# Designs tried in a protein design run: peptides against a protein of PDB entry 3S8F. Part 36

Target 1, 157 residues: chain A of PDB entry 3S8F
Amino acid sequence: VLTLFVAVPSLMTAFTVAASLEFAGRLRGGRGLFGWIRALPWDNPAFVAPVLGLLGFIPGGAGGIVNASFTLDYVVHNTAWVPGHFHLQVASLVTLTAMGSLYWLLPNLTGKPISDAQRRLGLAVVWLWFLGMMIMAVGLHWAGLLNVPRRAYIAQV
Target 2, 166 residues: chain B of PDB entry 3S8F
Amino acid sequence: DEHKAHKAILAYEKGWLAFSLAMLFVFIALIAYTLATHTAGVIPAGKLERVDPTTVRQEGPWADPAQAVVQTGPNQYTVYVLAFAFGYQPNPIEVPQGAEIVFKITSPDVIHGFHVEGTNINVEVLPGEVSTVRYTFKRPGEYRIICNQYCGLGHQNMFGTIVVKE

## One batch from the design tools (peptide; aimed at target 1 N147, target 2 T39 K138)

Design b2_p17_3 (made by RFdiffusion4; failed a check: too like the target's own chain)
Pose (drawn by RFdiffusion4):
Structure b2_p17_3 (pose): chain A 157 residues (1-157), chain B 166 residues (1-166), chain P 17 residues (1-17)
Amino acid sequence: as target 1 above (157 residues)
Amino acid sequence: as target 2 above (166 residues)
Amino acid sequence: DRSFLLALLWFVFLASL
């Protein structure tokens, strides 16, 4: 029960953050129900990386609520589902957010500029990392529901 | 405009939060339902039941695997199961279909998992403790036990079998 | 039953999603 309550701050974060992004999209001219998404600064890796991380957090958090549901945990406990869940949370959102900081924080700390080429390369890196985490989340959640255990060298069997 | 967008955002946020809370409460009620049904039998016994891992293969209910299945009620069997590096005894565990099975599971060495494929049986096995879970097999046949807690280099090939007789 | 818990798991997962 208390774990289901720990989920409320992230459910609140989902709205406060989503509304903040929608407000920014509208300031930048976006209209429609989706125009506000397209109008956001998708050429800026510091923007893109946390946003993509937040997208993967939606299934990441859904899996966490499942794991927190006591008897439901007996379906997925110590299976590949669990790494599927935590790659979405820490290996995607937290890691992508830190990667995006290379693009505003590093210059601030070192004075070293980020070139146009380095910016584009950062875009590719955060997209490939995000997409790779999403594909693996699918493989691990599914294999987990099929009772494949975590922490195993299953290629040797 | 900012004042307006702000007001509207807070108003709908309050709505979302109430909905999100109502959803979590429904999940809590649904979990409470499972705890009142036979499906809750796989929840391990909360009572502490200590044993000694260094003598469990020499004395006590785990010393003779052929004697591991004991009828404890008219439709009940207790099964003493040893999960060790890297296997389970007895092998196979043989039980009748439709009977309640109380698995008492310990380890002489390291922590092992006990995950019965196709069931909700999924319990950690700690040396020095006895893990007790309950389940009734509705379908006869062979069930594979998977070790799902890393117990060393033999972990990936640590399996056992439950045969549910007709 | 596992099938029941699995159905409930999908329900909780998708609702949460």

Design b2_p17_3_s1 (made by RFdiffusion4, then SolubleMPNN; from b2_p17_3, 11 letters changed)
Fold by OpenDDE base, seed 3:
Structure b2_p17_3_s1 (fold): chain B 157 residues (1-157), chain C 166 residues (1-166), chain A 17 residues (1-17)
Amino acid sequence: as target 1 above (157 residues)
Amino acid sequence: as target 2 above (166 residues)
Amino acid sequence: SREELEELLLLVFNTAS
């Protein structure tokens, strides 16, 4: 119980970000409990990418708690579960945030806005990336629970 | 406007903070429930046992693979296993079916893994430390030992075998 | 049990994902 309190600051930060998103959505005309979500700029890959990263980070964070738990960690340690966790934390949040940053940075550096075609391509890239990461992460976590070892080319299943 | 925006942000933040605290308790409850219902295969942390990796091959219970399996009771055995680059000794490890086996595993060189397929045995093996795992094999046959911690160029081929005899 | 843990974790992660 005491160890899990280490997660409190991280949760506070994460939900502060969520609060910021709700505020932004409501400023854009979103109404109701969920209407603010639809009001967010989902047509901008610079926004969509890091948000998708955050969404992937949520189950990854839950997995982090599992990995930090002594008894539960024994079950998942050095299995495919761990790479699954990594891909949610690094290949999802970090990578998508980098992609999103790029979609914001390049137009600002060049002084030229991205074309509509580039925007659509960017959206396709980040959504496909997210989809692929989620499929792989779910598969790896599932395999890990089936005791598929990490860093091995063979498995018992 | 800035002040109004700040107040609005604070209001949302307070709501989400309350939610975050609620989720914290949900996580704790979930873990507690899982631990309460999942009691099988839990290996508690044991007392740290140390060994000199530079001499473990020459003296002590790991030195002779032929003496690695020690009967400690009517249906209890201790198996002294070395994980090294790149294999395990003894290999195969022969134990009887239904006996309680205490594996004492260490390494003379680098960190290795000790993952036994078909079981929940999965530990890292550190030079200078002895990993202790208790398990009872209910089914006879061969169980493959896999190194799941990178240990060098031959890591991918580092395997062992446990033979459980009827 | 291991199976129960697997089912529970899969349920949680699939729901969260």
Scores: peptide ipSAE 0.018, ipTM 0.773, DockQ to the pose 0.292
OpenDDE base, seeds 1, 2, 4, 5: peptide ipSAE 0.005, 0.016, 0.000, 0.017; ipTM 0.769, 0.720, 0.754, 0.735

Design b2_p17_3_s2 (made by RFdiffusion4, then SolubleMPNN; from b2_p17_3, 10 letters changed)
Fold by OpenDDE base, seed 4:
Structure b2_p17_3_s2 (fold): chain B 157 residues (1-157), chain C 166 residues (1-166), chain A 17 residues (1-17)
Amino acid sequence: as target 1 above (157 residues)
Amino acid sequence: as target 2 above (166 residues)
Amino acid sequence: SLEELVALLELVFNSAL
């Protein structure tokens, strides 16, 4: 149970980032409960990629709490559930953040802005990556709940 | 301008932190609910049983596979299982249908997994520690044991069998 | 319950794919 309190700083960090996004959106003219979301720069892959990573991180973080729970971990431990969690945390959040960082960093380092075609391609890449990762993660979590084992080439299901 | 921005950020942070705390309580409540409704198989850490992995093969209840299945009461058995590189003993494990089985599982070498297909039995097996799982097989037949924790080059081929007799 | 959760996930998965 005490291990679950480790979730506190993680939640604080996650929702602090969300607060920053809300501030940014409202600064850009967004109003109302959800208007600030629409006002965010969704045309910039350097922005979209990390945000999509954060969106994937939400269920991943919830899964982290599950994995840290003694009783719930008994159900999911060393099943396909765990790789599902990893792919949300590492292959989604970390990877998409890295991709987003590159979309910002490379133009700044080279002094050359990305072309419109490169921007559109970047958006397509990060959205497709996110979608694929979500499908795979849902599948892995689902399989895990069906007791498909981790690190095995066979399963009863 | 910077001061105004900081004030605004602080206001949003307060709201989101409140939401964060609310979600934390929701998750704690969910865990409490699962603990209250699903207590079977939960073993408190304070009751952790330990063994010496260097001697577990030579002495004690795991030393002789022929003595691994012990009747402890009417329709109650304790099965002392070793998970090792790369298999299980005894193999097969023979138990009667409908009996309450307490598995006492440990390892003489490295960490292994003990995943019994067709059941909710799924535990890690650590050298020096005894994993205890209670289960009643309702259906006769063969149940495959799978190692789901990497334990070396032969990990993928590490299997066992539980035979449930009528 | 866990069974309900699995059923829900199965429903969502089957409906989405």
Scores: peptide ipSAE 0.022, ipTM 0.766, DockQ to the pose 0.102
OpenDDE base, seeds 1, 2, 3, 5: peptide ipSAE 0.000, 0.021, 0.014, 0.014; ipTM 0.765, 0.728, 0.765, 0.732; seed 5 fails the geometry check

Design b2_p17_3_s3 (made by RFdiffusion4, then SolubleMPNN; from b2_p17_3, 10 letters changed)
Fold by OpenDDE base, seed 5:
Structure b2_p17_3_s3 (fold): chain B 157 residues (1-157), chain C 166 residues (1-166), chain A 17 residues (1-17)
Amino acid sequence: as target 1 above (157 residues)
Amino acid sequence: as target 2 above (166 residues)
Amino acid sequence: SMDELLALLELVYNTAL
């Protein structure tokens, strides 16, 4: 009940952010149903990181609803599924948001803009992080569905 | 200028919020559907049952591992299991193949897990509370019990065995 | 139950994600 209650404002927030992104993309010249996405500043790690975090958060949020469901939680509870959910929420969204914040905050605090090399490195870091998190998350969720227990060094499969 | 921008933002927000609400209803509908139709592989929850964890080892049905397996009817057994730091009793748990087994599991010390490999048996065991799980082993052999709730230094080595006899 | 969960996940991903 608590999770579902919190899910409502969280979804509202998520889609509000999406609305802001659409508006920004359209201001940048994007047109059509999805053209605004391409118009967003994908060359800026301060932008890319939190957006990738949000993308990872979507399946994690869906997993949260699963975990909050009585019937579905029976299948996944205390299996590797749960760590998979955690890594999407914390290691993806929170961590990538923090990383993105640094790419914005440090230049502003120091007064020194990041170099082009630093920008490219930043992009590589956040994309690689996202990729790694997705691989691990998919693996953990899959393992959980195969009844791999949480908090154990051994598994049936 | 700013007013126009705010109006535009508001329009997009309204659209996305409407979409959000629609999706919320879809999710609720999916949950409702699963609750209504999901029946396979679910072990029904037992009645709330309490026990004194400080005396459960000395008296009662969990006190003697040799008497832990109780035949309650034709091809029906109740097994009184203790999960403790760091193991299970009785160990091994011996039950017949094809029999309906009711596990009554509790803990004398801290919270443990009771996860039986090769089965859908997976419950947390709380001191002072009795966990009830019903299962029928269709295949003979050994089934390992794993503690999947951290319970201390010996957690990783806390195992038990269920032996299903033909 | 696993099959049902997978079916649900597929439905969610196909319709919402």
Scores: peptide ipSAE 0.017, ipTM 0.742, DockQ to the pose 0.336
OpenDDE base, seeds 1, 2, 3, 4: peptide ipSAE 0.006, 0.006, 0.006, 0.006; ipTM 0.770, 0.723, 0.763, 0.754

Design b2_p17_3_s4 (made by RFdiffusion4, then SolubleMPNN; from b2_p17_3, 9 letters changed)
Fold by OpenDDE base, seed 1:
Structure b2_p17_3_s4 (fold): chain B 157 residues (1-157), chain C 166 residues (1-166), chain A 17 residues (1-17)
Amino acid sequence: as target 1 above (157 residues)
Amino acid sequence: as target 2 above (166 residues)
Amino acid sequence: SLEELLALLELVFNTAL
């Protein structure tokens, strides 16, 4: 139970980022409880990628709490659940943030803006990546709950 | 203008922080409630038991696989299992159906896993530490033991078998 | 243990979410 307090700093950081997104969206003309989301620059892969990473990080973070819990970890430890958690945290948040950073960094370093075609391709890449990661993560977590072992090529479900 | 922006940002941050803290308490409460009302499947934590991994093969209850299954009472057994690179001993582990089995598992070399298919038995096996798991097999048959912790080049082939006899 | 996890998830989804 006390393990949940370990998540406080991470949650504080995450929700501070969320606060920044809301502020930015409202500055861009978004109104209402959710209108600010639509107002965010979803046409920019440098923005979309890390945001999608954050979205993947939400269930991943929740999973982190589960994994750190003595009682709940008994259920999920060394099952496919754990790789599912990793893919949400590393392959989603970290990777998408890196991808997003490149979409900003390369134009900045070269002094050449990305073309519209490159922009659209970038959007497709990050969205497809996110979709694939979510499918994989859900599958791995599901398998984990079915007691599919981690680091094994066979399983009885 | 900057002051106004700063104040606005702080307001949003405070709101989201409050929300985060509220959700944290909700989760804690839900976990506490669940544990209080649904305790049938909770495995009690045991005290730490240690052994010397350098001598566990030579002396003690793990030294002889033929003596690994010990009847400790009516329909009660203790099974001393070694997880090693790359297998388990005894193999197979033979136990009666319906008996209460206490597995005492340790390793003489590196960290291994002990995952029994068809059961909720899934523990880490650390050299120098004894993992204790209590289980009753209700169905006869063979249950495969899978190592789910990387332990070397032969990890993927590290299997054991529990044979539950009628 | 699995039952406890499922119960927890049920409680979370039905009460908190």
Scores: peptide ipSAE 0.019, ipTM 0.777, DockQ to the pose 0.296
OpenDDE base, seeds 2, 3, 4, 5: peptide ipSAE 0.016, 0.018, 0.016, 0.006; ipTM 0.738, 0.772, 0.749, 0.733

Design b2_p17_4 (made by RFdiffusion4)
Pose (drawn by RFdiffusion4):
Structure b2_p17_4 (pose): chain A 157 residues (1-157), chain B 166 residues (1-166), chain P 17 residues (1-17)
Amino acid sequence: as target 1 above (157 residues)
Amino acid sequence: as target 2 above (166 residues)
Amino acid sequence: YAVALIVLPVYLLFHRA
């Protein structure tokens, strides 16, 4: 029960952050129900990386609520489902957010500029990392529901 | 405009938060339902039941695997199961279908998992402790036990079998 | 996909029960 309550701050974060992004998209001219998304600064890796991380957090959090549901945990406990859940949370959102900091924080700390080429390369890196984490989350959640255990060298069997 | 967008955002946020709370409460009620049904038998016994892992293969209910299945009620069997590096005894565990099975599971060495494929049986096995879970097999046949807690280099091949007789 | 992650474990819990 208390774990289901720990989920409320992230459910609140989902709205406060989504409304903040929608407000920014509207300031930048975006209209429609989706125009506000397209009008956001998708050329900036510091923007893109946490946003993509937040997108993967939606299934990440959904899996966490499942794991927190006591008897439901007996379906997924110590299976590949668990790494599927935590790659979405820490290996995607937390890691992507830190990667995006290379693009505003590093210049601030070192004075070293980020070139146009380095910016584009950062875009590719955060997209590939995000997409790779999403594909693997699919493979691991599904294999987990099929009772494949975590922490195993299953290629040797 | 900012004042307006702000007001509207807070108003709808309050709505979302109430909905999100109502949804979490429904899940809590649904979990409470499972805890009142036979499906909750796989929840391990909360009572501490200590044993000694260094003598469990020499004395006590785990010393003779052929004697591991004991009828404890008219439709009830207790099964003493040893999960060790890297296997389970007895092998196979043989039980009748439709009977309630109380698995008492310990380990002489390291922590092992006990995950019965196709069931909700999924319990950690700790040396020095006895893990007790309950389940009734509704379908006869062979069930595979998977070790789902890393117990060393033999972990990926650590399996066992439950045969549910007709 | 997030909905499936909630629905499938619930289904399997009762199925495996």

Design b2_p17_4_s1 (made by RFdiffusion4, then SolubleMPNN; from b2_p17_4, 11 letters changed)
Fold by OpenDDE base, seed 1:
Structure b2_p17_4_s1 (fold): chain B 157 residues (1-157), chain C 166 residues (1-166), chain A 17 residues (1-17)
Amino acid sequence: as target 1 above (157 residues)
Amino acid sequence: as target 2 above (166 residues)
Amino acid sequence: LALQWLTEPIRLLFERS
């Protein structure tokens, strides 16, 4: 139980980022409980990518609490659950943030904005990446709960 | 007004922080409640048992696979298992159905895994440490042991078998 | 989702044996 306090800094960071998104959305004219979400710049892959990464990080963070818990870790340790967890953390959040950063950085470094076609393609890429990561992550977590071992080519199920 | 903007940001931050803390307490409460109300199936941490990995093959209870299964009482056995690169000893492990089995697992070389299919037995095996797992097989048959910790080039082929006799 | 993440391992902890 005490190990759960390790999650405090991460949760604080996550929710402060969420607060920033809400504030930004409201500044852009969003109102109500969910209106601020729609007001965010979803047409910009530099924005969408890291936000999708954050969304993937949520279940990953919950999994982190599980993995850090002594009793719960006994169930999930060295099963497919574990790679499911870090694919959400690394292949989703970190990777998508890197993708988003690239969409911001390259135009700024070159002084040339991305074309509309490139923008749309970028949006497609990051959304498809996110979708793929979510499917894989759900599958891995599910397999892990079914006691499919990590680092093995064979499983009972 | 910058001051007003900062104040607004702080208000949002406080709100989300409160939500964060609330969720944290929910998680703690759920785990604590479950553990307090349910005792069956919980495997407590045992005492750390140490061995010398350099001599474990030559002397002691792990040295002879023919003597690895020791009856310690009526319907109670201790099985001394070595996980090594790349296999398990003894192999197969033969135990009676319905008996309480205490597995004492260690490694003479590197870290391995001990994952028994069809069971909740899944532990890391560290050189110099003894992993202790208690289990009762309710069904006869063969149970495959899988190494789920990378241990070298032959890791993918590292399997063992537990044969549960009627 | 978070509740599922936490409760499912707990369920399995007590039922898998």
Scores: peptide ipSAE 0.049, ipTM 0.819, DockQ to the pose 0.564
OpenDDE base, seeds 2, 3, 4, 5: peptide ipSAE 0.026, 0.018, 0.038, 0.019; ipTM 0.776, 0.787, 0.812, 0.769

Design b2_p17_4_s2 (made by RFdiffusion4, then SolubleMPNN; from b2_p17_4, 11 letters changed)
Fold by OpenDDE base, seed 1:
Structure b2_p17_4_s2 (fold): chain B 157 residues (1-157), chain C 166 residues (1-166), chain A 17 residues (1-17)
Amino acid sequence: as target 1 above (157 residues)
Amino acid sequence: as target 2 above (166 residues)
Amino acid sequence: LALQFLLEPIKLLFERS
């Protein structure tokens, strides 16, 4: 149980970022419990991508607690659950953050802003990526719970 | 104005940090409570036992698959299992239903997995170390052992069987 | 539902005992 305290720094970081988002949304005119979310710049793929990554990281982080449990590890270890966790953490958060960073970095480095068409395409790519990642991650976690093994072509479900 | 903004940011951070801590405690509490109220199914960690992987096939309790299943008491057995590239021995492992089985699993070569479908038996098998798992099969039948740790070119074909007899 | 899903390993731990 004490090993679960390793999650503290990660949680602190995650929720500090969330706090920053709330503050930013409120500065942009958002009010109330959820109004600040709507006020965020959802028209910018450089913003949307990493935020979607953060959203995927939430269940991934919770899963991390499960994975770190000595006792629960007997259930989830080297099942499809583990790749599901990885895809949320790496293929969602890290990858989407990289994508978002690219949407900011390239215009900045070239001095040329992205066109509206490029912006819309970027939004589509990021959202589709997120959707696909969530579907796959849920599927992998579900399969893992059904005792589908990792690194095996056969399973008794 | 900057000071006010800074103070506001800190307030939000404090709130979210509180939420973070609350969630952490919720997770810990739920797990701890469940484990405290339910003892069935918990596999305790055993003492670290070491073995020489270079001689484990030639001498000792793992050397003869025919002698791998040892009755240690009334309705109690110890099964000495080798996980190797690429299979398990003995194979099949035959044990009686309802008996308390202690699996002593080691490897003579590389790291393998030992995952028994339908059970909570799921351990890594390291050369030089003995994995100990205690389990009681309540239902007769065949249980498949799967290597869930990549161990080489033949990893995908590495399976074993536990036959639980009535 | 999400919490239930995340806590499912606990249930499975005991069911597979």
Scores: peptide ipSAE 0.459, ipTM 0.865, DockQ to the pose 0.605
OpenDDE base, seeds 2, 3, 4, 5: peptide ipSAE 0.394, 0.139, 0.096, 0.030; ipTM 0.845, 0.826, 0.824, 0.777

Design b2_p17_4_s3 (made by RFdiffusion4, then SolubleMPNN; from b2_p17_4, 12 letters changed)
Fold by OpenDDE base, seed 4:
Structure b2_p17_4_s3 (fold): chain B 157 residues (1-157), chain C 166 residues (1-166), chain A 17 residues (1-17)
Amino acid sequence: as target 1 above (157 residues)
Amino acid sequence: as target 2 above (166 residues)
Amino acid sequence: LALEWLLEPIKLLFEKS
């Protein structure tokens, strides 16, 4: 019970970040319930990467609640589910945020803006990374539910 | 103006906070659903039992693999299992079909896993602690035990077998 | 071998589903 309550501040923090995105989108001319999303700078990999990380973090966070639950963890612990969770939390959110940060930081450090080609390449990289990570994560979680063990090369499925 | 921006953001936080609470209940509902569909018959956790890993091989119920399977009642058995680098003992573990089996598992060396394929038995094995798992095998045959906790160079080849007799 | 190894879990999932 107490473990589930730990989700409260985590969710509050996560959606506070979303509030900043809504504000930014509305400042950029977005209107309505969802129009602000379209108004965000989706042409900038420095923006897209961390946002995609946040999107990947949502199911990962939900999984975190599951993993932290005593009864549910019994089912998923040391199965492929756990690596699936890690890849969403670390290889999605953290990694994409790091990549996005570089797209902002490097131009500032060098004093040179990124070229349009570099921008397009950056967008391709972060979107492909996100897509691949989601496919892998879904697969790992699914395998985990099928009781595929973690850290084992053989499994009965 | 950063100050003005923060105030504006706060206006949106009320809505997102409400959404956050809604999502909390959604996640709780999903957890409840998962419990109902995937965790039926979860083995209750027992009390913490401690042992000395330095002597567990020499004395006590884990010392003799030939005496590892103990009948404790009608159609009830306790099996004392050691997970070690790199295997299990006894191996194979022989138990009758339909009997209630209480596995008491510990380690003399490092942390191991005890994952029995075809069952919901999946526990970590810590030196100095006894993991207790209760299970009834309904089908005869061989069940493979897999170590799913990294335990060293031979981890990937650490397997055991449970033989369920008719 | 590496490719086959990477694809094996996916294959198993589709077979099970």
Scores: peptide ipSAE 0.026, ipTM 0.762, DockQ to the pose 0.050
OpenDDE base, seeds 1, 2, 3, 5: peptide ipSAE 0.000, 0.000, 0.018, 0.007; ipTM 0.762, 0.725, 0.773, 0.741; seed 3 fails the geometry check

Design b2_p17_4_s4 (made by RFdiffusion4, then SolubleMPNN; from b2_p17_4, 12 letters changed)
Fold by OpenDDE base, seed 3:
Structure b2_p17_4_s4 (fold): chain B 157 residues (1-157), chain C 166 residues (1-166), chain A 17 residues (1-17)
Amino acid sequence: as target 1 above (157 residues)
Amino acid sequence: as target 2 above (166 residues)
Amino acid sequence: LALEWLTEPIKLLFENS
């Protein structure tokens, strides 16, 4: 129990971010339990990318708790589960946040907004990236639970 | 109004923090449930046992692969296995079906993996430390040992075999 | 159903152990 309390600060931070998103959505006219989500700027890749990263980070964080659990770690350690976790945490959250940051940073550095075509392309990129990462991550986690080893090109399954 | 906005944010934060705390306990409960229902076949960590990796090849129970399999009881064996760059010793490891096998695994060089396909045997092997794994093979046949910890240029080809005899 | 589906790989792992 004490070991798992390490997750408390992370959860506090994560849900504070969620609170900020809810507040922002409500400021943009969203109402109800879920209406604020629709009100968020989903037409902006600089927003969509890190949010998708956050969504991927949720199951990744849960997996982090599993990996930090002594008994459960034995089940998943050095299996395909571990790279699945990494791809959710790094290749999804961190990478998508970096991508989103770029979509914000470049217009500010150049002083010119991105074109509509660039915006649409950016949205396509981040959504496709997220989709691919989720498919791969689910596959890796599933394979890991089936005892597929990491760092090996072969498996019995 | 800045103050109004700040108060609103605080209210949302409080709600989400409460949710966060609830989720923490949900996770703990799920872990507890998983452990309660899926404990069969779990191999617990053994006591720390140390060896000198510089002499393990020359003296001791790992030195002679022909003597690596030791019968310790009527249906119990201890197998002293070396994981090295790039293979396992002995290879193959021959054990009887239905016998309780205690694997004592160590490395003379670098960190390796010991992952046996078709089983839940999966441990890292550290130089200077003995990994202990207890397992009973119920099915005869060949079981492949895979190194799942990168150990050098030949890592991908580092395999062993356990032969379970009827 | 979700719990059963998610735990199935683990069950298979221990069943074959």
Scores: peptide ipSAE 0.025, ipTM 0.781, DockQ to the pose 0.323
OpenDDE base, seeds 1, 2, 4, 5: peptide ipSAE 0.000, 0.019, 0.017, 0.022; ipTM 0.758, 0.760, 0.774, 0.751

